# Peptides against a protein of PDB entry 3B8E: the designs that were tried, part 54

Target 1, 230 residues: chain A of PDB entry 3B8E
Amino acid sequence: PFLIFIIANIPLPLGTVTILCIDLGTDMVPAISLAYEQAESDIMKRQPRNPKTDKLVNEQLISMAYGQIGMIQALGGFFTYFVILAENGFLPIHLLGLRVNWDDRWINDVEDSYGQQWTYEQRKIVEFTCHTPFFVTIVVVQWADLVICKTRRNSVFQQGMKNKILIFGLFEETALAAFLSYCPGMGVALRMYPLKPTWWFCAFPYSLLIFVYDEVRKLIIRRRPGGWVE

## One batch from the design tools (peptide; aimed at target 1 Q117 W118)

Design b1_p26_2 (made by RFdiffusion4)
Pose (drawn by RFdiffusion4):
Structure b1_p26_2 (pose): chain A 230 residues (1-230), chain P 26 residues (1-26)
Amino acid sequence: as target 1 above (230 residues)
Amino acid sequence: VVFVFFVVLFVVAVVVASLLYEPHFD
């Protein structure tokens, strides 16, 4: 968000005070939950994991979580950013502009008068909004992530999907998300009431592609065991 | 495929927003 927020002055899609509410507020229990996830094979069958080569974090990881999924997620919440403006004052070709606040009303876009009214409000579309829908969309994509990372080589199919903990936290996350999105008050130091019917399902189209994606690779990694690029 | 899917959704969203758009005045 902040990166694009510079390349094209298209208003702060994700908020800072909003970031400190996902890794340190949303994905919390899920990250923990992952730990409870059980085995994946006869482990005591493999040579001790060398320490100099086989690491914990590496390209194999980063590439598949920063340069792959981290992107597909990105669109999703970024897409919802537009819809959150679109059904209010969409600028899919417009937008791209510094939104000052000492001016008050003097400007707008797409047949409007947004000002002191819609200036304290001109932002209420990302503050109380956009950030929120983007926020939720991130959680919404984090579902399939917290299930495509549940396993490392087996389809969630012929593999246990019985992580009682994760499941009851995947909700204890998705729920908090709502309570943090409708919390009558603290919503001040935070975001605001989204349109439940849709101001949620926006990233929903995406969460899928995620689950659908890596699910194939795993099954790709298999059908071809020695594997290639995968 | 992802890019096509995104474009499709984007077009749909723009169309829907155009149909639902109403000017806002002070």

Design b1_p26_2_s1 (made by RFdiffusion4, then SolubleMPNN; from b1_p26_2, 21 letters changed)
Fold by OpenDDE base, seed 3:
Structure b1_p26_2_s1 (fold): chain B 230 residues (1-230), chain A 26 residues (1-26)
Amino acid sequence: as target 1 above (230 residues)
Amino acid sequence: ELLKKLEELLKKAEEEAKKNYKPRVE
């Protein structure tokens, strides 16, 4: 998300503190849970043929998997960000290059896509209104990603939710999201304004799409072992 | 394919947002 902010010169979609909360709070426990579950899986029972090369391949595969998951999460967050800004009069095309004028405290007449002028204070309220839904969207997408990552080839319905650490991680990230979204003073401390309950549902179609896509992918892998989709 | 579906969802959401946009009364 921060890279797209720099490249596109759009208003900041997610605050630095919120990014830290994701990295330290929401990503760490799920990552630990996945590491434990992989250790319990039959994949770990296979002795590495060559410990040096197989370790490097596994580290690259893990790094690529985490990188892909992070990109998917960022896409979900940006979807929510663009929806909120569009509802407030800023279409995605208009946001390109707007950051310079957006962050200038002396410019109080920044026009939206419909010609309405926005003061600096009003712009910052809208920006901070995006932070909480962006974070919540990432958490909701993480639910799907964690459930998906639990199995490489088997359906989630076959393996079930037996990992207590994974379940705990899902509750922890959800509780953190609720705390950051609704606790008084978080608007001042973390620049996260309270979220309308409707915005929690904005990510659900995206999470469902990812879930369906992965189940279809796994179904194809099961029907055609050794295919290019593995 | 996922990216195309996401782009379609984004476009739909933008169209819905335009319909629901009420200018803030001064």
Scores: peptide ipSAE 0.019, ipTM 0.458, DockQ to the pose 0.420
OpenDDE base, seeds 1, 2, 4, 5: peptide ipSAE 0.000, 0.000, 0.005, 0.015; ipTM 0.324, 0.232, 0.336, 0.316

Design b1_p26_2_s2 (made by RFdiffusion4, then SolubleMPNN; from b1_p26_2, 21 letters changed)
Fold by OpenDDE base, seed 3:
Structure b1_p26_2_s2 (fold): chain B 230 residues (1-230), chain A 26 residues (1-26)
Amino acid sequence: as target 1 above (230 residues)
Amino acid sequence: ELLELLKKLLEEAVKRAKENFKPRKE
């Protein structure tokens, strides 16, 4: 998310503190849970044929998997960000290059896509209104990603949710999202304004789509072992 | 297919935004 903010020069979609909450709160426990579950899987019972090469391959596969998951999460967050800004009069095309004028406290006449002028204070309210839904969207997408990552080839329905640490991680990130979204004073402390309940549902179609896509992918892998989809 | 679905959702959101957009009274 921060890289796209720099590259596109758009208003900041997610605050630095919120990014830290994701990295330390929502990503760490799930990562630990996945590490434990991989250790319990039959894949770890296979002695590495060559410890040096197999370790490097596993580290690359893990790095690629986390990188892909992170990109999918970022795309979900940015989708929510663009929806909120569009609902407030700022179309995605108009946001390109707007950051310089957006962050200038002395410019109080920044026009939206419909010609309405926005003061600095009004712009910052809209920006901070995006932070909470962006974070919540990431959490909701993480639910799907964690469930997907639990199995490489088997359906989630076959393996079930036996990992207590994974379940705990899902509850922790959800509780953190609820706390950051609705606790009084978080708007001042973390620049996260309260979220309307409707925004929780904005990410669900995206999470469902990812889930369906992965189940179809796993089904193809099961039917055609050794295919290019592995 | 995912990109097409996201595009459709964005288009629907933009449409809803335009329908709900009331200019703030001066």
Scores: peptide ipSAE 0.016, ipTM 0.375, DockQ to the pose 0.435
OpenDDE base, seeds 1, 2, 4, 5: peptide ipSAE 0.016, 0.000, 0.007, 0.015; ipTM 0.396, 0.211, 0.334, 0.365; seed 2 fails the geometry check

Design b1_p26_2_s3 (made by RFdiffusion4, then SolubleMPNN; from b1_p26_2, 21 letters changed)
Fold by OpenDDE base, seed 1:
Formats: C-alpha cells, structure tokens, sequence
Structure b1_p26_2_s3 (fold): chain B 230 residues (1-230), chain A 26 residues (1-26)
C-alpha cells in the first residue's frame, strides 16, 4: 500500500495506525493459525531427500506464499479504495499525481472528476472514509486466503475446517474489524470512520473469485500434474 | 486470468460508481 502511494502519488489509502492494527491485531493470529495447520499429507509423506536443500526450497516457497498473500490483500484493499473514491467523484486516473494538492491544507478547491470542488476537510473525510473499508477488506480477503492456504493441492472441502485456531483467528480479526469500525471515538482516535454495512460486502466478489480460482487451479493441478497452470 | 477478471470487476464497479455518483452538498 505505501509503495503504491509513493509511486502513483495518490491520496493515502491506509493510515499508519491502521497499518499497525493490521500488523499487530489481524496478522498475528492468522499467522499462528497457519503454523498450527496440519501439514499437507503429501508434504509429510515426502522423506527429505536432502535436508539442507529441501529446507531452503521450503523456506523460499513459504516466503513466496506469504508475499503473494500480502499482495492479494493489498489489491483487495486498493479495489475498495478506488471504488469509494470513484463513488465520491474521484476516478482512478484523476487520483494519479493528486496527492500534493490533496494534502495541501491551503488548497480548498481541488476538483474531482466531475468538476466539484473539495475543501481540505472534505478531502480528509473521504480519505479517512477509505481507511476503515480498506482494513475491513483486508480482513475479508484474509478469510479467503486463510482457507485457501490450508492446502495447496487438496480442496478445502476435502480437508475441512478442523483447525480451531484458524476459526478463532477468523473470529478475532472480524471482531477487531467491527470494534475499530463501530466503537465510538475510533474516528477521532484512529482516523477510522464508521462503515455502512454495505462496505463489508465490497470485497466479497473479490474473495469469492480468488477462492474459485484457487480451487479450479488446484483441480487442474490434480488432474494434470506438471501442466502450465503450476 | 485472475488479473483480467479483477480488472473487469473494477471496470464494472467504476461504471456503477459513475452512474450512482451524487455531488456532495457544501
């Protein structure tokens, strides 16, 4: 998120406090839940041929997987961000390079894509309105990612939701998202304004798409081992 | 394929947003 903010020079999609809440509040329990997930039956059956090389390959694969999850989460958050700003008159193309004028408190006539002028205060309200949905979107995407990460080769329906720690993690992150979104004073303290319930569903098509895509990918891998889909 | 689908979803969402856009009253 921060890299895209710098590179694209767009209004800040996620505040520092919100980032800390993600890192400390939402990511820890899911990470622990994944550590307690039962190893794939296929991984456990593989005798390490070379413990040093196999460990290095596994560490790289794990690192890549976590990196991919983080990228998918960021993409989901940015999707919600762009939708919210577009509904408020700021099209994605118009946001490119807008940061300098957006953050300038002395410029009170920043125009949206439809010619409406926005005061600094109005712009900051819209910006902070993006922080909470971004956070909630991360949580919703994490639901899908955690379920997908249970197994890379087997269907989620075959392995099931046996990990109680995973279920607890999903509950905890959802409860935290609800607390940060709806607790009085969070708008002032954390710059996280209350969400309309409809914004919880903004990421659902995205999460469902990822889930379906991953299940289809896994199905293809099982039917055609060594195919182009790996 | 996923990127293309996500791009399509974003485009559709943006089109809906444009149709539903109402300027905020000052």
Amino acid sequence: as target 1 above (230 residues)
Amino acid sequence: LLEELLKKLLEEALERAKKNYKPRLE
Scores: peptide ipSAE 0.016, ipTM 0.396, DockQ to the pose 0.410
OpenDDE base, seeds 2, 3, 4, 5: peptide ipSAE 0.000, 0.015, 0.015, 0.014; ipTM 0.250, 0.422, 0.376, 0.404

Design b1_p26_2_s4 (made by RFdiffusion4, then SolubleMPNN; from b1_p26_2, 21 letters changed)
Fold by OpenDDE base, seed 1:
Structure b1_p26_2_s4 (fold): chain B 230 residues (1-230), chain A 26 residues (1-26)
Amino acid sequence: as target 1 above (230 residues)
Amino acid sequence: ELEKLLKELLEKVVEEAKKRYKPRIE
């Protein structure tokens, strides 16, 4: 997220406090839950032929998978960010290069895509309005990602939701998201303004698409072992 | 392909958001 912010010179999509809440609050329990997830029976039954090389390959695969999950989460967050800003008159194309003027306190006539002028205070309210939905979107995408990561080759429906720690992690991150979104004073203390309930659903289509895509991918892998879709 | 689908979804949502955009009442 921060790299895209720098490269695209867009208004800050996620505050420092929200980043800390993601890193410390939402990612820790899910990561632990995945560590306790019983490796798919096929992975555990393969005796490491070469413990050094197989360990390295597995560590690389895990690190790549975790990196991909993080990128998918970021994409979901940016999706919500662009939707909110578009509803407030700032189209994605207009946001490119806008950061300098957006963050300048002395510029009170920044125009949106429709020619409406925005004061610095109004811009910051909209910016901070994006922080909470971005965070919530990450949590909602994490639900899908955690469910997807539970299975490498098998369908989620076949393996079931046996991991109680995973379920607990999902509840914890959701409770944290609700607390940060609706607790009085969070807007001032954390720059996270209260979230309209409708924004919780903004990430659901995205999560569903990822879920369907992954299930289809797994289905293809099962039907064509050794095909290009690894 | 996923990135393309996500981009298309974003474009559709942005188009819908444009239709719902109401200028601030002065």
Scores: peptide ipSAE 0.019, ipTM 0.486, DockQ to the pose 0.381
OpenDDE base, seeds 2, 3, 4, 5: peptide ipSAE 0.000, 0.014, 0.006, 0.018; ipTM 0.233, 0.373, 0.345, 0.394; seed 2 fails the geometry check

Design b1_p26_3 (made by RFdiffusion4; failed a check: a repeat of another design)
Pose (drawn by RFdiffusion4):
Structure b1_p26_3 (pose): chain A 230 residues (1-230), chain P 26 residues (1-26)
Amino acid sequence: as target 1 above (230 residues)
Amino acid sequence: EEEEEEEEEEEEEEEEEEEEEEEEEE
């Protein structure tokens, strides 16, 4: 968000005070939950994991979580950002502009008068909104993530999907997300009431591609055991 | 409570739109 927020002055899609509410507020229990996820093979069958080569965090990880999924998620919430403006004052070709606040009304876009009324409001489309829908969209993509990372080489199919903990926390996350999105008050120091019918399902089209994606690779990693690029 | 808050917000928005129309006419 902030990166693009510079390349093309298209208003702060994700908020800072909003970031400190996902890794430190949303994905919390899920990250914990992952720990309770059980085995994946006869473990006591493998040589001790060498320490110099086989690390914990590496390309194999970063590339598949920063340069792969971290991107597909990115579009999803970024896509919702537009819809959150679109069904309000969509600038899919417009937008790209510094939105000052000492002016008050004097400008707008796409047949409007947004000002002191829609200036305290001109932002109520990202503050109370967009950030929120983007926020929820992140959570919404985090579902399939917290299931494609549930396993490391087996289809969630021929593999246990019985992580009682994760499941009851995958909801204890998705729910908090709503309570944090409709919390009547603290919504001030936070975001606002989205349109439940759709101001949620926006990223939903994406969470899928995620689950659908890595699910193939795992099955790809298999059919071809020694594996290639995968 | 949530529905009442939403209705108050919609009424405030409608009043703001009417004020803008009156300013434009003037």

Design b1_p26_3_s1 (made by RFdiffusion4, then SolubleMPNN; from b1_p26_3, 15 letters changed)
Fold by OpenDDE base, seed 5:
Structure b1_p26_3_s1 (fold): chain B 230 residues (1-230), chain A 26 residues (1-26)
Amino acid sequence: as target 1 above (230 residues)
Amino acid sequence: ELEELLKKLKEEEEKAKKELEKELKE
């Protein structure tokens, strides 16, 4: 997300508080859940630990978690960001290079895509309005991520939702997202303004995309063991 | 490089927040 922010010189889509909430609030419980699920899966398989195979599996899991899923999460967040800004009069094309004027407190006449002038305060309110939905989008996408990461090779439909820690993680993330989005004073304290309930649904296509992608990947792995997709 | 970039972005965000807070109190 930050690379796009710098390269495109767009208004900041993800605030510091949002980053901290992701890193400390949303990622910790999922990581613990995945660690327990892996440990349980390894114990249940009763197969002798092959250190080489376990290392390879861990590298693949890391590659999935930080690579492809991270990219889809970022895309989902940016999609929500662009939709909100577009609804407020700033089309995506107009946001390119706008950061310089956007962040300048002395410029109070920044024009949107429709010729409306925005004060610095108004712009910052809109910017901060994007932080919460970006976070919520990440949480909703993480639902799918957590579900898919629960299984190494099996379909989610085959393994089911047996991990109580995973379920707890999903509820915790959702509760945190709801708290940050709707609790009075969060706009002032954390610069996370309330969201319309409709914004929660903006992430669903991306969650579905992750789910479909992982199921297809697992299907390919099952059909072609040792293929390049592994 | 990414961590340094993130640090710079956080610093800029904090500056912007402080500026906005000053302006909203006026």
Scores: peptide ipSAE 0.011, ipTM 0.324, DockQ to the pose 0.030
OpenDDE base, seeds 1, 2, 3, 4: peptide ipSAE 0.007, 0.000, 0.000, 0.000; ipTM 0.251, 0.219, 0.219, 0.227

Design b1_p26_3_s2 (made by RFdiffusion4, then SolubleMPNN; from b1_p26_3, 14 letters changed)
Fold by OpenDDE base, seed 3:
Structure b1_p26_3_s2 (fold): chain B 230 residues (1-230), chain A 26 residues (1-26)
Amino acid sequence: as target 1 above (230 residues)
Amino acid sequence: ELEELLEEEKKRREEAKKKLEKEKEE
């Protein structure tokens, strides 16, 4: 998210504190799940096969999987951001390069795509209105990622403890999303304004697309074990 | 208050869009 913000010079789609909370929260649950998986694999692997090479391959596969998931989450968040801004009169093309004028407190006549003038305060309200839906979109996409991760793992026994940790992490993220979205004062403290219930549903098509993409990927892997998609 | 402001802004944009559509038909 932050890279696109820098490259495109668009208004800030998500608050820096919220980005940090997502990065820390979303990275901790996977890291904990990985730590448990490594501990459980070390208990089951009695014979010392070269632990350095197997750990490196597993760390690379995991880093690639998380990198791909993170990119898809970012794309979902940015889609929601562009939809909200478009509904608020700012087409995506008009947002390119607008950041300098958008963040300037002395410019109170920034025009939208329809020629409507926006004060600094009005622009900031719209910007902060995007923060909550962006965060919620990421959380809803993470639900799909959990379902995907659950279906990839063949071992029912390893799935039990890891599944509880993942479910707990998603519950924590969902509870945090609900708290940030609906708790009074969060608009002032974290620049996250209350979310219309309809925006929760805006993320579902993306979750479905991710689910379909992963099922297609799994089908390809099942048909061609050892192919480029691994 | 924010939802009300956003709904008012949405109405203003819908009216502006209708004006632009009328100006294109003329």
Scores: peptide ipSAE 0.033, ipTM 0.594, DockQ to the pose 0.085
OpenDDE base, seeds 1, 2, 4, 5: peptide ipSAE 0.019, 0.020, 0.024, 0.020; ipTM 0.550, 0.456, 0.574, 0.509; seed 5 fails the geometry check

Design b1_p26_3_s3 (made by RFdiffusion4, then SolubleMPNN; from b1_p26_3, 13 letters changed)
Fold by OpenDDE base, seed 5:
Structure b1_p26_3_s3 (fold): chain B 230 residues (1-230), chain A 26 residues (1-26)
Amino acid sequence: as target 1 above (230 residues)
Amino acid sequence: ELEELLKEEEERRKKWEEEEEKKKKE
C-alpha cells in the first residue's frame, strides 16, 4: 500500500495503525496455522530425497505463492478504495498526483472530478472512510488465503475445514474487522470510520479469484510435478 | 455521523492553527 501511495502520489488508502492490526491480528494466526499444517501434510508424508535442495526450493515456491496472493490482496484493497473515492466524486485518474494538494491543510478548494470543491476536513473524512474498507477487503481476501494455504498440493475440497487453528484464524480476523469497522470511537482513535455492511461483499470476487487461482495452481502442480509453476 | 466527524475535524484544525500561530509568535 505505501509503495503504491508513494509511486502514484495518491491519498493514503491505509493507515499505519491498520497495517499493524493486519500484521499482528490477522497475519500471525494464518502464519502459525500454515507453519503447522505444511509441516504435517507435505513434509512428513514425503520421504526426503534431498533435504537441502528440496527445502530451499520449497521455501522459494512458498514465498512466490504468498507474494502473488499478496499482490491480489493489494489489488482488491485498491479496487475498494477507488470505488469509494469514485462514489464521492474522485475518479481514479483524478487521484493521480493529487496527494500534495490533498494533504495540504491550507488548500480548502480541491476539486473533484465533477468540479465540486472539497475542504481539507471533507477530504480527510473521505480518506479515513477508505481505511476501513481497505482493511476489510484484505481480511475477506485473507479468508480465501487461509483456506487455500491449508495444503500445498491438495484441493481444499479434498481436505475440508478440519483444522481448528484455521477456523479460529478466520473467526479472529472477521471479529477484528467487525470490531474495527463498527466499534464507536474507532474513527477517532484509529482513523477507521464505520463501514457499510455492503462493502464486505465487494471483496468476495477477489476472494473467489484467489481461491480459483490457487486451485488452478495446485491442479497444474499435480499434473506437472517439478514445473516452473511450483 | 459524517457531519459530527466533520465538526470534530474542523475543531482539531482550529486548535492546530492556533498552536502554529503561537509557535510563529515565539
Scores: peptide ipSAE 0.019, ipTM 0.498, DockQ to the pose 0.051
OpenDDE base, seeds 1, 2, 3, 4: peptide ipSAE 0.016, 0.017, 0.017, 0.019; ipTM 0.491, 0.507, 0.463, 0.475; seed 2 fails the geometry check

Design b1_p26_3_s4 (made by RFdiffusion4, then SolubleMPNN; from b1_p26_3, 13 letters changed)
Fold by OpenDDE base, seed 1:
Structure b1_p26_3_s4 (fold): chain B 230 residues (1-230), chain A 26 residues (1-26)
Amino acid sequence: as target 1 above (230 residues)
Amino acid sequence: ELEELLKEEEEKRKKWEEEEKKKKEE
């Protein structure tokens, strides 16, 4: 995600501290959940015929799946970011290359897509308004990821949400998102404004998209064992 | 609190701009 901000030279949608909170708080629970699932899967799998090759293939498949999920997650966050900025007069095309002028405190006449001039402070308010929705979007998308990860080969509908660890992880991420979004002082500390409840729903289409994508992927893998998607 | 901080930064900027204008008029 951070590489896209550098390449596109757009205003930063997330503060560094918020990114660290995501990495330490939200990514750790999925990683632990997956580590437990791997351990459980490794216990349940009969000795792979070639443990070195099968482990390497599984690690590659997992890394590719994580890479794809991470890309979709980033796209969801970016979509929310662009929607908020567009609602405030900054169309996505106009944001390209704008970061240099955006971050310059001496430029107080940055024009939006409609010719409105924005002061530095006004721009920073809009930027910080994006941080919380972006974070919440990531968390909501991670709900789908956690549900998906627990069902390596089986549909979520087949394996069910019976695992208490998954439910706990979802609760912890949601509680963290609520804490960071609504706790007094977090706006100053993390540069995150309180999120309107309506923005929680902006992430749901992307969560659904990831869910559908993974179910389709799993369906393809089941129908064509050894295909390019494995 | 963030709005207050941004307002304080805006006020500091305005004061600086006024001081720079005065220096250019002298």
Scores: peptide ipSAE 0.022, ipTM 0.538, DockQ to the pose 0.118
OpenDDE base, seeds 2, 3, 4, 5: peptide ipSAE 0.021, 0.020, 0.018, 0.019; ipTM 0.556, 0.537, 0.358, 0.557; seed 3 fails the geometry check

Design b1_p26_4 (made by RFdiffusion4; failed a check: the pose's geometry)
Pose (drawn by RFdiffusion4):
Structure b1_p26_4 (pose): chain A 230 residues (1-230), chain P 26 residues (1-26)
Amino acid sequence: as target 1 above (230 residues)
Amino acid sequence: EEEEEEEEEFEEEEEEEEEMEEEFEE
């Protein structure tokens, strides 16, 4: 968000006070939950994990979580950003502009008068909104993530999907997300009431591709055991 | 008529905002 927020002055899609509410507020219990996820093979069958080579965090990880999924998620919430403006004043070709606030009204876009009314409001489309729909979209993509990372080499199919803990927290997350999105009050120091019917399902089209994606690779990693690029 | 409707919507929004601010302060 902030990166693009610089390349093309298209208003702050994700908020800072909004970031400190996902890793430190949303994905919390899920990250914990992952720990309770059980085995994946005869473990006591493998040589001790060397310490110099086989690390914990590495390319294999970063590339598959920063340069792969971290992107597909990115579009999803970024896509919702537009819909959150689109069905209000969509600038899929417009937007790209500094939105000052000492001016009050004097400007707008796409047949409008947004000002002191829609200036305190001109932002109410990202503050109370966009940030929110983007926020929720991130959570929404975090579902399939918290299930494609549930396993490391087995289809969630021929593999237990019985992580009682995770499941009951995957909701305890998705729910908090709503309570944090309709919380009548603190919504001030936060975001706002989205249109439940759709101001949620935006990223939904994406969460899928995620689950669908890595699910193949795992099955790809298999059919070809020694494996290639995968 | 359109301007009046916009003003009515704006007033409603302000009322909602004030209610929210009061709820927050409580």

Design b1_p26_4_s1 (made by RFdiffusion4, then SolubleMPNN; from b1_p26_4, 15 letters changed)
Fold by OpenDDE base, seed 1:
Structure b1_p26_4_s1 (fold): chain B 230 residues (1-230), chain A 26 residues (1-26)
Amino acid sequence: as target 1 above (230 residues)
Amino acid sequence: EKKKEEEEKFKKLKELLEKLLEEFLK
């Protein structure tokens, strides 16, 4: 998200406080749940045949998988961001390079894609309106990430949802997302305005994409053991 | 002056991204 923000010079989709809430609130519980699931997952049960080479290969594969999932999460967040801004009159192409004028308090006539002028205050309200949906999108996509991380090679349908800690983590993330989205004063304190329930569904296509991607990856690994995807 | 220079850099970047998008949509 931060890299795209720098490269595209678009209005900031996430505030610093929102980023901190993601890092501290939504990443810790999943990390703990994954640490407990490592005992149930194929990742730790197979002794490496060669501890030096197999460890390095496994670490690279895990790093690549997490990197790819992280990119899909970022794409999901940005999709939600662009949809919200487009609904408010700012098309994605128009947002490119707009940040300088967007953040300027003295410019009160920034035009949207339809020629409507936006005051600084109005622009900041729209910007902050994006923070909550972006956060919620990350949480919903993290549900898929947590579920797929249960198994390295087996389908989620084969292993099932046996880990109670994972279920608790999913509940806690969802409760935190709901609290931050709907608690009075969060708009002022965290720059997170209340979310319309419809925006929760914007993340589901990306969650499905992650599931499909992971199942296809696992299918390829199962069909071609020792191939380039391993 | 710095603001104008940044605006010009962003305008160039926008043009590059628009070209890239046009190539991807093709």
Scores: peptide ipSAE 0.006, ipTM 0.291, DockQ to the pose 0.019
OpenDDE base, seeds 2, 3, 4, 5: peptide ipSAE 0.000, 0.000, 0.000, 0.000; ipTM 0.195, 0.185, 0.230, 0.250; seed 3 fails the geometry check

Design b1_p26_4_s2 (made by RFdiffusion4, then SolubleMPNN; from b1_p26_4, 15 letters changed)
Fold by OpenDDE base, seed 1:
Structure b1_p26_4_s2 (fold): chain B 230 residues (1-230), chain A 26 residues (1-26)
Amino acid sequence: as target 1 above (230 residues)
Amino acid sequence: EEEERKKKEFEELEKLLKELLEKYKK
């Protein structure tokens, strides 16, 4: 997200606080939850023929999967960001290169895509209005990520949600998202303004996409055991 | 060790957020 912000020179979609909340709040609990995940029955049954090479392959595959999921998460966040800004009159194309003027406190007449002038304060409000939805989007997408990370080969529908720690993580991140989104004063304290409940649903397509992607991946693995998709 | 550090950082963040909540509820 931050790299795209620099490259596109768009208004900042995520504040430092939201980045911190993502890094500490959303990524950590999942990681801990996964550490306590029951070992996949299939992983235990395969005595590694070569523990070093098989471990490396598994680590690479995990890294690639997480990288892909992270990209989908980022896309989901940016989608939500662009939708919010578009709803407020800033089309995505108009946002390109706008950062310089956007962040300039002395420019109080930045025009949106429809010629409406925005004061610095108004721009910052809408910018900060994007922070919360972006965070929430990441959380909602992480629901799918957490659920899919339970197993590499088995469908979520087959394994179910038996890990209490994972379930706790889902509730915790959701509660954090709700707290940051709806707690009074968060706009001032954390630059996370209250979120309309409808914006929670903006992430659902991406959450579903990750879920479908993983289920398809797992289906391929089940049909082609020993493939590179594992 | 890194996970434990992250856990502590998270707990501190949660504490901070709760403290902020209490301040702004007044």
Scores: peptide ipSAE 0.006, ipTM 0.230, DockQ to the pose 0.024
OpenDDE base, seeds 2, 3, 4, 5: peptide ipSAE 0.000, 0.000, 0.006, 0.019; ipTM 0.243, 0.196, 0.237, 0.460; seed 5 fails the geometry check

